# Peptides against a protein of PDB entry 8HF1: the designs that were tried, part 2

Target 1, 320 residues: chain A of PDB entry 8HF1
Amino acid sequence: NVMLYATKPTEVMVSFPHQEQVLTVTRLISAEIEKFYVSLDLMNIGVQPIRRSKSLQCLRDPSKKSFVKQLFNDFLYQMKEYGIYAASIAIISLIVEFDIKRRQAETLSVKLMHRTALTLCEKIRHLLVQKLQDMTYDDDDDNVNTEEVIMNFSTPKVQRFLMSLKVSFADKDPKDICCLVFVERRYTCKCIYGLLLNYIQSTPELRNVLTPQFMVGRNNISPDFESVLERKWQKSAIQQFRDGNANLMICSSVLEEGIDVQACNHVFILDPVKTFNMYVQSKGRARTTEAKFVLFTADKEREKTIQQIYQYRKAHNDIA

## One batch from the design tools (peptide; aimed at target 1 Q21 N152 Q159 R160)

Design b1_p8_3_s2 (made by RFdiffusion4, then SolubleMPNN; from b1_p8_3 with S1D S7Y)
Fold by OpenDDE base, seed 1:
Structure b1_p8_3_s2 (fold): chain B 320 residues (1-320), chain A 8 residues (1-8)
Amino acid sequence: as target 1 above (320 residues)
Amino acid sequence: DTYPRVYP
């Protein structure tokens, strides 16, 4: 039970400017997804036969349209919260998933639905990459992975996060680092992982210092949908982090009870702390001497965030 | 258009 640990990590609040302005490319992409939803609602894909062996999730989405909308909604969230650079990585995960679903389609109509979703993802990818190239003179995909491009096409939150990593870990010994990064959503883990790989590679002070991994929490919804590959990846990633072959782990806040992650010296909470349990579980991983627990807040929400964290701290101290 | 740059 993480609540029983009398750990007093140093809490750090990092503020970032709130961004109200939406980029023109982001508005265009959002409008294309909205148009696609109208088209998707009009698609007749037939009634899917309920097979007894189909997981509860297949029973919940008889049209398979809800799953398509979920993936695009998760993409829209990532684009809004992390920026267009992160979105250019996130869209690849949608392409892979829709291609798998297209190949597994039992009917021509379902196959066509996933094909239409793929075509939209490819268009979105092109729009994002083209926008990242606005800062590059060369059409080479590799030129979009510079520190400058990453910083200019990431939200202020992500910029502050990357700066906080650089300040915290520049020129340190890799063995002295055990870092967790908590994000709210499962798909954000892969997106931020890809962003961090590119940022670390473009940042000399971090290139041989940080070795990131990600873990996707077990989706309680269906053990049958976790591909053998995803389970192998999760086990391998956790093992690499335990063995010190990785020193930064990106986790979703859906840490099921039983993922034993070692005591860490840094815990970053990239997304808002929405629950007391999330606060206690994440903070309880910062267990080493001089451990830091770093929170991010928009300037406009700073006071509200401070008050909320104070209430969580008080409640935790009353139980511990 | 880009995101506002955050300074150290």
Scores: peptide ipSAE 0.550, ipTM 0.951, DockQ to the pose 0.756
OpenDDE base, seeds 2, 3, 4, 5: peptide ipSAE 0.528, 0.542, 0.534, 0.537; ipTM 0.946, 0.948, 0.948, 0.947

Design b1_p8_3_s3 (made by RFdiffusion4, then SolubleMPNN; from b1_p8_3, 3 letters changed)
Fold by OpenDDE base, seed 1:
Structure b1_p8_3_s3 (fold): chain B 320 residues (1-320), chain A 8 residues (1-8)
Amino acid sequence: as target 1 above (320 residues)
Amino acid sequence: DVYPRVYP
């Protein structure tokens, strides 16, 4: 129980400018997804037979349309919160998932639905990559992975996060680093992981310093949907982090009870702290006074965030 | 159009 640890890490609040302006490409992509939802609602895919062996999730989405909408809504969230560079990575996860679902489709109508979703994802990917290339003179895909492109096509939050990593870890010994990065959503782990790989590779001061991994929390919804591959990946990623072969771990806030992640000297909370449990569980990974617990806040929300963290700190001290 | 640059 993380609440039993009298953890007194150094709390750091990093502010970033709030961005109200939406990029033209982001508006276009959002409009294309909205048009697709109208089309998706009109699709007749038939009633899926309830097989006793189908997980509760297959029972909850008899149309399989809600799952399609969930993936695009998660993409839209990532594009909004992290920017178009992160979105260019996030869209690949949708392409992979919809291709799997297309191949597993039991009916022609379901197969066609997933095919239509794939076609939209490919269009979105092209629009994103084309926009990233606006800063490059060469059409080579490798030229979009520069520090400049990453920074210019990431939200102010992500820019401040990357800067905070650079300042915290530039030219340090890899063995002295144990870093956690907490994000709200499962799919954000992969997206931010891909972004960090490219950023670290483009940043000489970090290239041989940070070795990132990600863990996707066990989705309580169905152990049957965790591919043997995902379970193997999760076990391997945790083991690499325990063995020191990885020194930065990206985690979703859905840390189920029982993922024993070691104590870390840095904990970054990239997304807003929405619950007391998230505060305690994440902060409880920074066990020493020398450990840093870093929070990010928009300037406009700074006071509200400070008050919320103060309430959580007070409540934690009253229990500990 | 790009995101506003954050300075150190």
Scores: peptide ipSAE 0.530, ipTM 0.946, DockQ to the pose 0.757
OpenDDE base, seeds 2, 3, 4, 5: peptide ipSAE 0.515, 0.523, 0.521, 0.520; ipTM 0.942, 0.943, 0.944, 0.942

Design b1_p8_3_s4 (made by RFdiffusion4, then SolubleMPNN; from b1_p8_3, 3 letters changed)
Fold by OpenDDE base, seed 1:
Structure b1_p8_3_s4 (fold): chain B 320 residues (1-320), chain A 8 residues (1-8)
Amino acid sequence: as target 1 above (320 residues)
Amino acid sequence: DVYPRVFP
């Protein structure tokens, strides 16, 4: 139980300016998704047979529309929280998932729904890539993966996170690094992983220093081929991190599911700490006084965040 | 339009 460890890492709070202004491309994409939801609600998909899958948590979506909306809502969240560069990576996950669902469709109407969703994802991808190219003179997709493009098309939170990684790890020995990055959502792990790969490749001081990996939580949903691949990936990712073949692990709140990760010298909390359990479980991975526990907060939320962390720290000290 | 740049 991580709560039993009297862990006293150095807590660091990094502030970033709150971004109130939404980019024009983000507004356009949001409006296209909203229009698509209106069209999706009008689609007649018919009654899907209730598969009596033994797992209670199969989204009993008789229309499979709620799943489509969930993926786009998760995309909209990632675009808002991490920026359009991260969104350009996140949209690929939707494309892959909708193509799988399109191929697995038992009815023509369901197949058409997933095809329409896929067409929207391709349009969104094009709008995002075109916007990333506004800083490039060349139409080559490789030119959108520069440090400058990543920084200019990432939210202030992500910019401050990347800067904190650079300051923390520039020119260090890879063996001396054990870093965790906590994010709230499952899909954010892969999105931030892709962003970090490109950022590390574009940052000479990090290129041979950081080897990122990501951990995806166990979807209890379906014993399909995807769930086997995810379990294999998760086991491989954890093993690489244990063996030191990866020194930075991006994970969601999956540590609450009893995934044992080694003690780390850096823990970054990229998203707001919403629960006491998240605070204890994440902080409990930083076991030494030299270890850093880094929180990110918007300037406008700084006071509220300080008070919340103080309450969690007090509650943790009363139990330890 | 781009995001505001954060300074070190």
Scores: peptide ipSAE 0.526, ipTM 0.945, DockQ to the pose 0.758
OpenDDE base, seeds 2, 3, 4, 5: peptide ipSAE 0.505, 0.517, 0.515, 0.512; ipTM 0.941, 0.942, 0.943, 0.941

Design b1_p8_4 (made by RFdiffusion4)
Pose (drawn by RFdiffusion4):
Structure b1_p8_4 (pose): chain A 320 residues (1-320), chain P 8 residues (1-8)
Amino acid sequence: as target 1 above (320 residues)
Amino acid sequence: SETYPRVH
């Protein structure tokens, strides 16, 4: 009876070769951000509330410097984990966030700090577009070229995930498919969402089948990439997925708990599984029959992750 | 001229 309304989806793996070498432009951008940090640390903005540790044992920077560093570190993480083009999208989210803070800002010193951060972010945007541009010698067709650079300017993890995404839904009806993708970090959702938008508008077979939509938790990141203070579109993303308007969901441990959704055909956990409870809930989200469940881990982490999953399965058997 | 290797 439970299997009538419940389903044990087939759980499968998608291993990918993990490499450690990085590109030179990454070193250049790292040096540029380090120079910016060193300069900003001494910004000496108007006196701010003292921020100490959770236990007050060690001091902390003012909340605003912490916020700027956090955003820049998140951008660097997106670049380190998902390739150059992932950073190319993520830098636009940083531009929008710094513009919004400039609007919210309430002092000349803080405003100046945010404006200069915006300037550096735009310089970084131009740097990313520059490396992305210095590969058009391959060909002139910007669509297939977008597909090719996405396959080439991405980590094996991103290449593998997008490869599995293409093969799983090559020419199926958009109505027939209902899938979710889970990622860990906040702005990674928006970054990878924009990457999927580009790829959907980069391939002929997937162009009219997949509809990517992303949503995150609190401290709601901006939904757009336009910097126009107000937008005309009003319908929400969750309601879209419930209404079938959107079929590809990009969330980060938000939809895993509580949020009711129709039974989904596929679930892709882009970032490695960490918690037993979250594993159980994410697998349960693939509530439809013949549901397919997908995981992505590094080759070096294969034994560890498989052993961890066995621990989970045996724990499920033990509890039962 | 630097790039990430392809996956097959």

Design b1_p8_4_s1 (made by RFdiffusion4, then SolubleMPNN; from b1_p8_4 with S1M H8E)
Fold by OpenDDE base, seed 1:
Structure b1_p8_4_s1 (fold): chain B 320 residues (1-320), chain A 8 residues (1-8)
Amino acid sequence: as target 1 above (320 residues)
Amino acid sequence: METYPRVE
C-alpha cells in the first residue's frame, strides 16, 4: 500500500458564539411536542401482529410510538442546532412521513395516531412560518426565503457556515469547486440542503456558482425500507456529484460505508467531530493540493475541540 | 423582534 502522502489539507477552525437563549417560538413548539408525548403515551394502539416478513424495525416498535417520537426528537434537535428557518424545512419531512404512515396504517388507532402527529406538524409549521414572516411586510411565503430572513432565523453556527461558504466560493468557477458538507444526522442532510438552496438563490455571488446535492446514507437497520426511489435518488445524487453536475454534497457520517466520493478541495464539518474515524474519513476526502478542512466550534467548546482535534491529528500521524 | 444574534 503506497500511502501516497496525500497533501494534508489545511485545517481551519471557525468559531461561533454559543446560543444559550431559546426563542419564544422554539419554547412553544417544544412544549407542544412534550404535551403530545404525554397524549401519545396514553394512546391505546393495540398489539400489532408480528408478521415474520416485517423488518426488524417493525419488531422493535410494536406500537409505532417510538418512531413517532424519534421523528419529533430529530426535529427538536434540528430546531435547536440549526434554528427556526431550518426547522421550517425539517417539519415538511415529518409531514410527508406521517402522511405516508397514516395512509399505510393497518388499524384505525394507528391511523389516528399518525393523524394526530400530522396535525401537530401542521401547527408547528404554521408557528414557524408565522415567525419567519415577522421580517416580511407581505404574507407571501416566497418572501421568507431572503438572505436576511435566513441569517436572522439561523443559529450562529449556521450563520458562520453560510458566511464561510460565501467567502470561500463567491464568484468562483463552478468547475473548480468540489465541496463536501458533513452533518451528523441523516435528516439534517435534507434540511441543510433546503436551506442552502434558498440561501444560494438569495445570494447573487453564489447563485450560478454552487449546485448543492444531498446524500441520505443507507439505513443499515432496514435496507428493506429503502424505497426504490431513495436508492435511485442516492445513486443519482452521487452520480451528479461525480459528473460535476453538483459541486456541493451534503452527507451524513455514513460515508464510513465506503461510498466512493471524488477528491474534494473543501470539506466542511458542520457538526462536532465525535469519533476518530469521522475525522480521518472526512479529512481524507480533502485530497487536492489546496484542500481545506473546515471545522465549526462554539466559543465555549473551542479549547475542548482543539484538544480533541490535536489528539486525532496525532493518532492519524502515528498510523500514516 | 426576537431573532438569533447576528454573527459579525
Scores: peptide ipSAE 0.628, ipTM 0.964, DockQ to the pose 0.694
OpenDDE base, seeds 2, 3, 4, 5: peptide ipSAE 0.623, 0.623, 0.621, 0.613; ipTM 0.964, 0.963, 0.963, 0.962

Design b1_p8_4_s2 (made by RFdiffusion4, then SolubleMPNN; from b1_p8_4, 3 letters changed)
Fold by OpenDDE base, seed 2:
Structure b1_p8_4_s2 (fold): chain B 320 residues (1-320), chain A 8 residues (1-8)
Amino acid sequence: as target 1 above (320 residues)
Amino acid sequence: MERYPRVL
């Protein structure tokens, strides 16, 4: 038993300025969503028949309204934490989801509810795109995908993350890169993936260096709603990352469930480390020689973050 | 123009 002394990854903490200013467009969008919640609460969609799935006592909200609110609350989180540019990508996921739900609606009232949600998403999309166009001379959607637009319409956290990627991977050999990016939420994987695709394409030093992929955890609440397509896509994404066809994987908490991914040389934690298990598991993927474990913290939260990570490091060393 | 503060 050669205990390969797993070279402990170098822990790096990257600070970013706290975002104090809320953009006018962000306030407007939040107010439109709140108005929509009031309208949604007034909608009579009737009692939906509780389809007993045999295996999971998940109380399907008989109103289906909680799911609509969850998607918009997740969108509001993406907009707040990652900024307008990430929100412009996140809203597309809501549009797709509400269009699917609208088409699958068993009643006219449910169909109308999803149509109203979809109409709001289109309005939000237009407000976001129009705001991104404030830096462009042309009304072309392609002109909003520049490094400059991405950086100016991303939160300081996302800006520091993108800068850290550029500094870490500029002009490197793609084969020498095995990067994980951990995010807290399922929908963050998709919007950060879309943001990274556009950023990499607009950044010559990263073009053909980084090939991103994303992976979303299984929705523990209903495996029956995971489309066969989502399961196939997750398997394909993992396989591409194993085969080296993708060298950056964005994931939400999924490595807790025993997804075997290769040893990585970079692990980025984009969102706060909330649990000791997340710290150990994510850090435990940074196993190569000179592996880096990169944390992001707001300057105001730096001391608190240092203390939390010190506690986790101590607890981990006391068990090892 | 209203934007996020640029990190230097």
Scores: peptide ipSAE 0.608, ipTM 0.958, DockQ to the pose 0.693
OpenDDE base, seeds 1, 3, 4, 5: peptide ipSAE 0.604, 0.604, 0.602, 0.594; ipTM 0.958, 0.958, 0.958, 0.956

Design b1_p8_4_s3 (made by RFdiffusion4, then SolubleMPNN; from b1_p8_4, 3 letters changed)
Fold by OpenDDE base, seed 2:
Structure b1_p8_4_s3 (fold): chain B 320 residues (1-320), chain A 8 residues (1-8)
Amino acid sequence: as target 1 above (320 residues)
Amino acid sequence: MERYPRVT
């Protein structure tokens, strides 16, 4: 019986200054979304036929308006938590979703609703890109993808995260890296992935070191809407990470569903640890001898975070 | 220019 002494990962807590200042562009975008919600509530799209798919009693909102509001609420969250640079990437996902929904619309009224949402997304994209260009001399979209622009237009949390990646992985052998990044929300995986691609490409010390992938949870609400393409992409991303063709995986809470990923040497928790299960499962992936489990906390929430993590650590040690 | 505070 080789008691594999599970080398307990080194827990690291990285603090960042609380973001008190809201950018004017963020306020403008929020106000435009609020105005859109008022207009959306006034839209008559008629009663949509309840397609009974046999298996899942997922109450399709007969109005389809809740889904539109959910996407914009998730965007607003990402803009607040990660900043306007991440928001410029996140808005593209909304554009794609609303364009798909517009094309799939069974009625002119539903088509118009998704078209109006799409028009707002394009306006938001322009406002974000224009703000990113405040640091550029050229109106070229490629000039907004510099390390400087990314860092200046990301929240202190994201800045500390990127700095932590640079410090941890600069000029390392890609084979020595197995990194997980946990985020709370499905859509955050995509925008942080896009942000990391641009950051890695703009950072010489990381360009040939980190190869990111992302994994999105199965939408428990409607597996029928997960395109065959999304499922294929998820399988491919996991396989690339298993094969070592990707060495950084961004995931939402999906690792709870028993996705066997290899033992990692770095686990970053970008968002607050809300549950004991998330703490145990995410920490349980950091299994190498020098594994690091990195948490991010605002300075104002530091004491509360320390107490919460101490409680989780104690509870975990009492069960083990 | 309005930006996020830079973390040092």
Scores: peptide ipSAE 0.615, ipTM 0.962, DockQ to the pose 0.692
OpenDDE base, seeds 1, 3, 4, 5: peptide ipSAE 0.608, 0.611, 0.610, 0.602; ipTM 0.962, 0.962, 0.962, 0.960

Design b1_p8_4_s4 (made by RFdiffusion4, then SolubleMPNN; from b1_p8_4 with S1M H8S)
Fold by OpenDDE base, seed 1:
Formats: C-alpha cells, sequence, structure tokens
Structure b1_p8_4_s4 (fold): chain B 320 residues (1-320), chain A 8 residues (1-8)
C-alpha cells in the first residue's frame, strides 16, 4: 500500500479592498429593475398550465414571473459582485433568454411580459455600454474591451483575480497550464468567461497562453432544445480541456454531477467557500506537483475567512 | 469619472 501522499496543494489567500461604494449607473439600473418588479406584479398573465416535468426542481412558477425575477436578481448579483463590465456581458444572456421565451410564449400576455423584460434589458445594456465609453474617445463597441476599461469597471475582487492570472501565467507555455476557476452560480460562468476572453485578447502576455472554456451544471429545468445545445457545448468544452485545446475551465457546482475533470496545477476560488464539501471537492482538483489552490477574500473579512479555511483544513486532515 | 478603486 503505497500511501500516495497526495501532494497537498499550496493554499494561497489573496486579499482585496472591500468596495462599499455603488456607482451612480448601478443605482439607476437597480431602481429600474425594482420599478419593473412593481409593474410585473401588477401584470395579469392568467393561469398557466402546470407542465408536470417530473423533476421537483422544475416548479415552474405557474405565473412564469418568478423566472423573470430570478434572471434579473442573478444579473443584480453579478453587477454587485463583479462590476459593471461583467454586467455588460451578463445582460446579453438575459436578452437571449427573454427573446427565446418571447418567441415560445403560448399567450399574448406572456409574450408581452417577456417583451417588456427584453426592453428593460436593452435599456440596461445601453446604460452600461455608455458608462464603459466614458473612458473612450470613440463610440465604437470594440474600444470598450481594453485592459484599462476592464480593470477600471471591475470590482476589486475581479481586478485582483485578473492580476493573479497575469502574474501566474504571463509568457508561460500553454501546455504547462491546467487551470480551474470555481464560481458559485451557473450564470457567473458565462459572464466571467466573456470577461476573460476580452481580458486575454487585450493582454499581450496572455494572448496565445490562456484558452478559456466554461462548464455549467446540467439544467434539468428546461428539457427543451436549449438544454441539448448546452449539453453539446459542455461535452465539447470538457473534451477541449481534456485534449489541451483549452487550458482554463470556469466551473460552477458541476463537480457534484460526476463530471470527471482532470488533475489541475491551478485552482482559483473566485467566490466565498460556503461549505466543507465545496472546499474538499475544489481543493481535490489541485493534484499535480506544485499545485496552487487560490482563495480570494475582502480585507474586512480576512480573519473570518482564515478561521473558516483553518476549520475546513483541520476537518479534512482528521478524515484523511 | 466614477470607476471602481484600482487595486495596487
Amino acid sequence: as target 1 above (320 residues)
Amino acid sequence: METYPRVS
């Protein structure tokens, strides 16, 4: 019995300044969404047929309003946690979703509800893009995708994450990199993926070094055509990461679904580690020699985070 | 101009 002393990854904690200040544009957008919720609650969309999809998780609110509110609440969370640059990417996912739901609407009232939501998303997109353009001389959308714009319109957490990627991977051989980035929520995978594509393209030292992909948990909620495309995308993304055609994978709670991701040399935890299971599963992917497990914490929460990680480390050592 | 604080 060779006890494979699993080389414990080096744990690194990266601190960032806590950002309490809310930008004027963020307050405006939040107020527009709250006004929309009041209007949405007043909308009469009639009784919707409960499609008995067998999975209990698919309690599609018979009103279909809860799903609309969920998408906007998820957007508000992304805007708060990652900043207005990430929000400008996140809003596109809402636009696509509401356009699909508008086309699939079984009633005129439901079609109108999704159209109203879509109109709000377009307004939000324009407000975000205009704010990003405050740093540009040209009204060209391509000019907002600079390293400077990304960094100035990202939260301190995201700035520190991007700096950590640049320091870790600048001018390295792509084949020597196997990186995971863990995020808490499914929708965060897409917006951080889009942000990373733009950041890598704008950062010469990371061009041709990092090739990102994303993996989203299986949404058992929509058995529709979109879930087939998402499953095909996931299989393709996993295969590209296995074949070395991608060397950075953004993941949510996908590890619980039995997706076998290879052993990595870097694991970044972008969002707070809320459970012991998340700590063990994510850390357990950093298995190569000299593997790094990187955590992010606000300076104000540093001591609390240190104590929490110490408790998880102790509990993990007592089981191993 | 309102931006997020730059991390040094």
Scores: peptide ipSAE 0.633, ipTM 0.965, DockQ to the pose 0.683
OpenDDE base, seeds 2, 3, 4, 5: peptide ipSAE 0.627, 0.624, 0.622, 0.615; ipTM 0.965, 0.964, 0.964, 0.963

Design b1_p8_5 (made by RFdiffusion4)
Pose (drawn by RFdiffusion4):
Structure b1_p8_5 (pose): chain A 320 residues (1-320), chain P 8 residues (1-8)
Amino acid sequence: as target 1 above (320 residues)
Amino acid sequence: SETYPRVS
C-alpha cells in the first residue's frame, strides 16, 4: 500500500575524474582579490559596532566588511568549484548585489566602499569575458562554440553533470519530464541556473525541452540579471513548478523539507551528499514510479562516499 | 591557451 503512493527510486551514481590543477588566470584573480582585501581591511569606515566571536574570545571585522568578504569568497568558491564560466555568471549576481547595497546604503563612506567593490567586480567580469573570448579561434558559430567552451572551461564535475543532463533528456517532451537538482551553496544556485540557461540556448536537442528555474531560502538573492529596480514578471518559481510552467528546478536544501511538489521524474544531487536525513528526504522527493536518482562525487571520494551510503542504508535497515 | 581537459 505504501508503494502505491510511495516509491523506492532507482539510485545510481555518476562518477567524474577529479583533478587538482588550476589555470593561471585563477592565480591572477586570486592576486587581485588579495590586493583588494588588503586595501579594504584598512578602509576605516565610520566607527561601527564591535563584532566579536560567538563566544567573544576573538574579535571580528565589522559586519559590513564581513559581508563584502563573504560575497567575494563565495564568488571565488564558485570559480574554484564550477569553472570560469560559472564565475562569469556569478560576477553578475555580485554586481547586482553591490548595486542594491549602494541603493540601501546610508553613508558616504560605506557607499564609496560599495561602489569601489562594484568597480572591482566589473573588472573581474571583463577579465572572465576576456579568457572566454580568447578561444573563439576554434570556430565562429557562437552556439556550438558556447557548448564547446562550456565543455572546456568547466571542471570535470560540471562537464559530467551537464553531460548526464543532456543524455537523460535528449528529445523528450518537456511535459513528460519533472526533475530537481540540489546544490549546496546559495549563489551557486543562481550561477548554475544561468549556466543552464546558456546551455539550453546553446544546444538544438535540449532547446525546447528543459525549463530551468531556481529558488533559494531566506536572504532572498535577487531574481534578475538586469539591475532595473523593479520587474514586470510577478509569478513565483514554486508556483510555476507546481503549475508545470517550469520543469527544471535549481534549489539548495530548501525544497528538500516540507515544500509540497508533484512527483518528480529525476533528482540530481550536484553537490555531495552529507546528511542522512537530507539523503532520505531528497530520495523521497523522487516520489514517482520509475524515478531516477543521481549523485555526483569525485573519483578519490568514491570509496568514502560509497561506504557512507552503505552506512546510511544499513541505518535505514536498522531503524526499520 | 589553457583549458580544462575534456571528459569522455

Design b1_p8_5_s1 (made by RFdiffusion4, then SolubleMPNN; from b1_p8_5 with S1M)
Fold by OpenDDE base, seed 1:
Formats: C-alpha cells, sequence, structure tokens
Structure b1_p8_5_s1 (fold): chain B 320 residues (1-320), chain A 8 residues (1-8)
C-alpha cells in the first residue's frame, strides 16, 4: 500500500479592498429593475398550465414571473459582485433568454411580459455600454474591451483575480497550464468567461497562453432544445480541456454531477467557500506537483475567512 | 469619472 501522499496543494489567500461604494449607473439600473418588479406584479398573465416535468426542481412558477425575477436578481448579483463590465456581458444572456421565451410564449400576455423584460434589458445594456465609453474617445463597441476599461469597471475582487492570472501565467507555455476557476452560480460562468476572453485578447502576455472554456451544471429545468445545445457545448468544452485545446475551465457546482475533470496545477476560488464539501471537492482538483489552490477574500473579512479555511483544513486532515 | 478603486 503505497500511501500516495497526495501532494497537498499550496493554499494561497489573496486579499482585496472591500468596495462599499455603488456607482451612480448601478443605482439607476437597480431602481429600474425594482420599478419593473412593481409593474410585473401588477401584470395579469392568467393561469398557466402546470407542465408536470417530473423533476421537483422544475416548479415552474405557474405565473412564469418568478423566472423573470430570478434572471434579473442573478444579473443584480453579478453587477454587485463583479462590476459593471461583467454586467455588460451578463445582460446579453438575459436578452437571449427573454427573446427565446418571447418567441415560445403560448399567450399574448406572456409574450408581452417577456417583451417588456427584453426592453428593460436593452435599456440596461445601453446604460452600461455608455458608462464603459466614458473612458473612450470613440463610440465604437470594440474600444470598450481594453485592459484599462476592464480593470477600471471591475470590482476589486475581479481586478485582483485578473492580476493573479497575469502574474501566474504571463509568457508561460500553454501546455504547462491546467487551470480551474470555481464560481458559485451557473450564470457567473458565462459572464466571467466573456470577461476573460476580452481580458486575454487585450493582454499581450496572455494572448496565445490562456484558452478559456466554461462548464455549467446540467439544467434539468428546461428539457427543451436549449438544454441539448448546452449539453453539446459542455461535452465539447470538457473534451477541449481534456485534449489541451483549452487550458482554463470556469466551473460552477458541476463537480457534484460526476463530471470527471482532470488533475489541475491551478485552482482559483473566485467566490466565498460556503461549505466543507465545496472546499474538499475544489481543493481535490489541485493534484499535480506544485499545485496552487487560490482563495480570494475582502480585507474586512480576512480573519473570518482564515478561521473558516483553518476549520475546513483541520476537518479534512482528521478524515484523511 | 466614477470607476471602481484600482487595486495596487
Amino acid sequence: as target 1 above (320 residues)
Amino acid sequence: METYPRVS
């Protein structure tokens, strides 16, 4: 019995300044969404047929309003946690979703509800893009995708994450990199993926070094055509990461679904580690020699985070 | 101009 002393990854904690200040544009957008919720609650969309999809998780609110509110609440969370640059990417996912739901609407009232939501998303997109353009001389959308714009319109957490990627991977051989980035929520995978594509393209030292992909948990909620495309995308993304055609994978709670991701040399935890299971599963992917497990914490929460990680480390050592 | 604080 060779006890494979699993080389414990080096744990690194990266601190960032806590950002309490809310930008004027963020307050405006939040107020527009709250006004929309009041209007949405007043909308009469009639009784919707409960499609008995067998999975209990698919309690599609018979009103279909809860799903609309969920998408906007998820957007508000992304805007708060990652900043207005990430929000400008996140809003596109809402636009696509509401356009699909508008086309699939079984009633005129439901079609109108999704159209109203879509109109709000377009307004939000324009407000975000205009704010990003405050740093540009040209009204060209391509000019907002600079390293400077990304960094100035990202939260301190995201700035520190991007700096950590640049320091870790600048001018390295792509084949020597196997990186995971863990995020808490499914929708965060897409917006951080889009942000990373733009950041890598704008950062010469990371061009041709990092090739990102994303993996989203299986949404058992929509058995529709979109879930087939998402499953095909996931299989393709996993295969590209296995074949070395991608060397950075953004993941949510996908590890619980039995997706076998290879052993990595870097694991970044972008969002707070809320459970012991998340700590063990994510850390357990950093298995190569000299593997790094990187955590992010606000300076104000540093001591609390240190104590929490110490408790998880102790509990993990007592089981191993 | 309102931006997020730059991390040094």
Scores: peptide ipSAE 0.633, ipTM 0.965, DockQ to the pose 0.697
OpenDDE base, seeds 2, 3, 4, 5: peptide ipSAE 0.627, 0.624, 0.622, 0.615; ipTM 0.965, 0.964, 0.964, 0.963

Design b1_p8_5_s2 (made by RFdiffusion4, then SolubleMPNN; from b1_p8_5 with S1M S8P)
Fold by OpenDDE base, seed 1:
Structure b1_p8_5_s2 (fold): chain B 320 residues (1-320), chain A 8 residues (1-8)
Amino acid sequence: as target 1 above (320 residues)
Amino acid sequence: METYPRVP
């Protein structure tokens, strides 16, 4: 119950310029995914046996097509919100998932569907990597992981986030850092983790300062479908963060009541705060006397964000 | 070259 702690962290709001411009490569990728959806809707994959798993996920489309569309829609969201550099990392997670689903396919038609999705993901990966290479002289994948490439191919939101990390943590003692980064969606945790690994490695002032981990919230809808590997990773990541072997943890807003994450001195909210519960739960992790609670907002949405946070702060003070 | 605008 996080509501019982009157935590008074310093609230900081960081603004960034709103980006409406869509890169040509992003438009091309979106158009390829839309063409694939038309093709996917025409695929005859037969009636799938409804496994009576009590999870609401088994109520999802007997065609398994809805899961394929969900992964691509999640990718499109990541590409829009975080940029093409983050998208180049996000697409790898889709490749891995579709290859697993292809191998586990019970029918040839379902196997072909996942193979077609995988082929599209490989095409998207090549388009993204080729675009990142526009700033490099060498076709080496390592040359795309520079601070300059990351910053130029990330959205203004992600640029401000990375700048805020650099300003907050440059040349600090790793032991004095306990940082949480909250994101809205489960899949964003892995994407931002990969981006941060590359950014930290390319930034000398952070390389020996920040050790990131990620924690994906438990999927309450399907605890049985969390891979044994994901559960082991989550337990290991939490333990490393408790032991001080990691000092930055990326979390989805679905931190179940009962993951004892230690008191942190920095909490970053990378995505918009959509609910009072998310505000209270995330702010309630900033429990040290010097704790900072950092929010990001587009300049266009600044006034609306200020008013929303004021209402949440008032409501929190009225119940504390 | 198309990139995102650099934040000042």
Scores: peptide ipSAE 0.628, ipTM 0.965, DockQ to the pose 0.709
OpenDDE base, seeds 2, 3, 4, 5: peptide ipSAE 0.622, 0.619, 0.617, 0.614; ipTM 0.964, 0.963, 0.964, 0.963

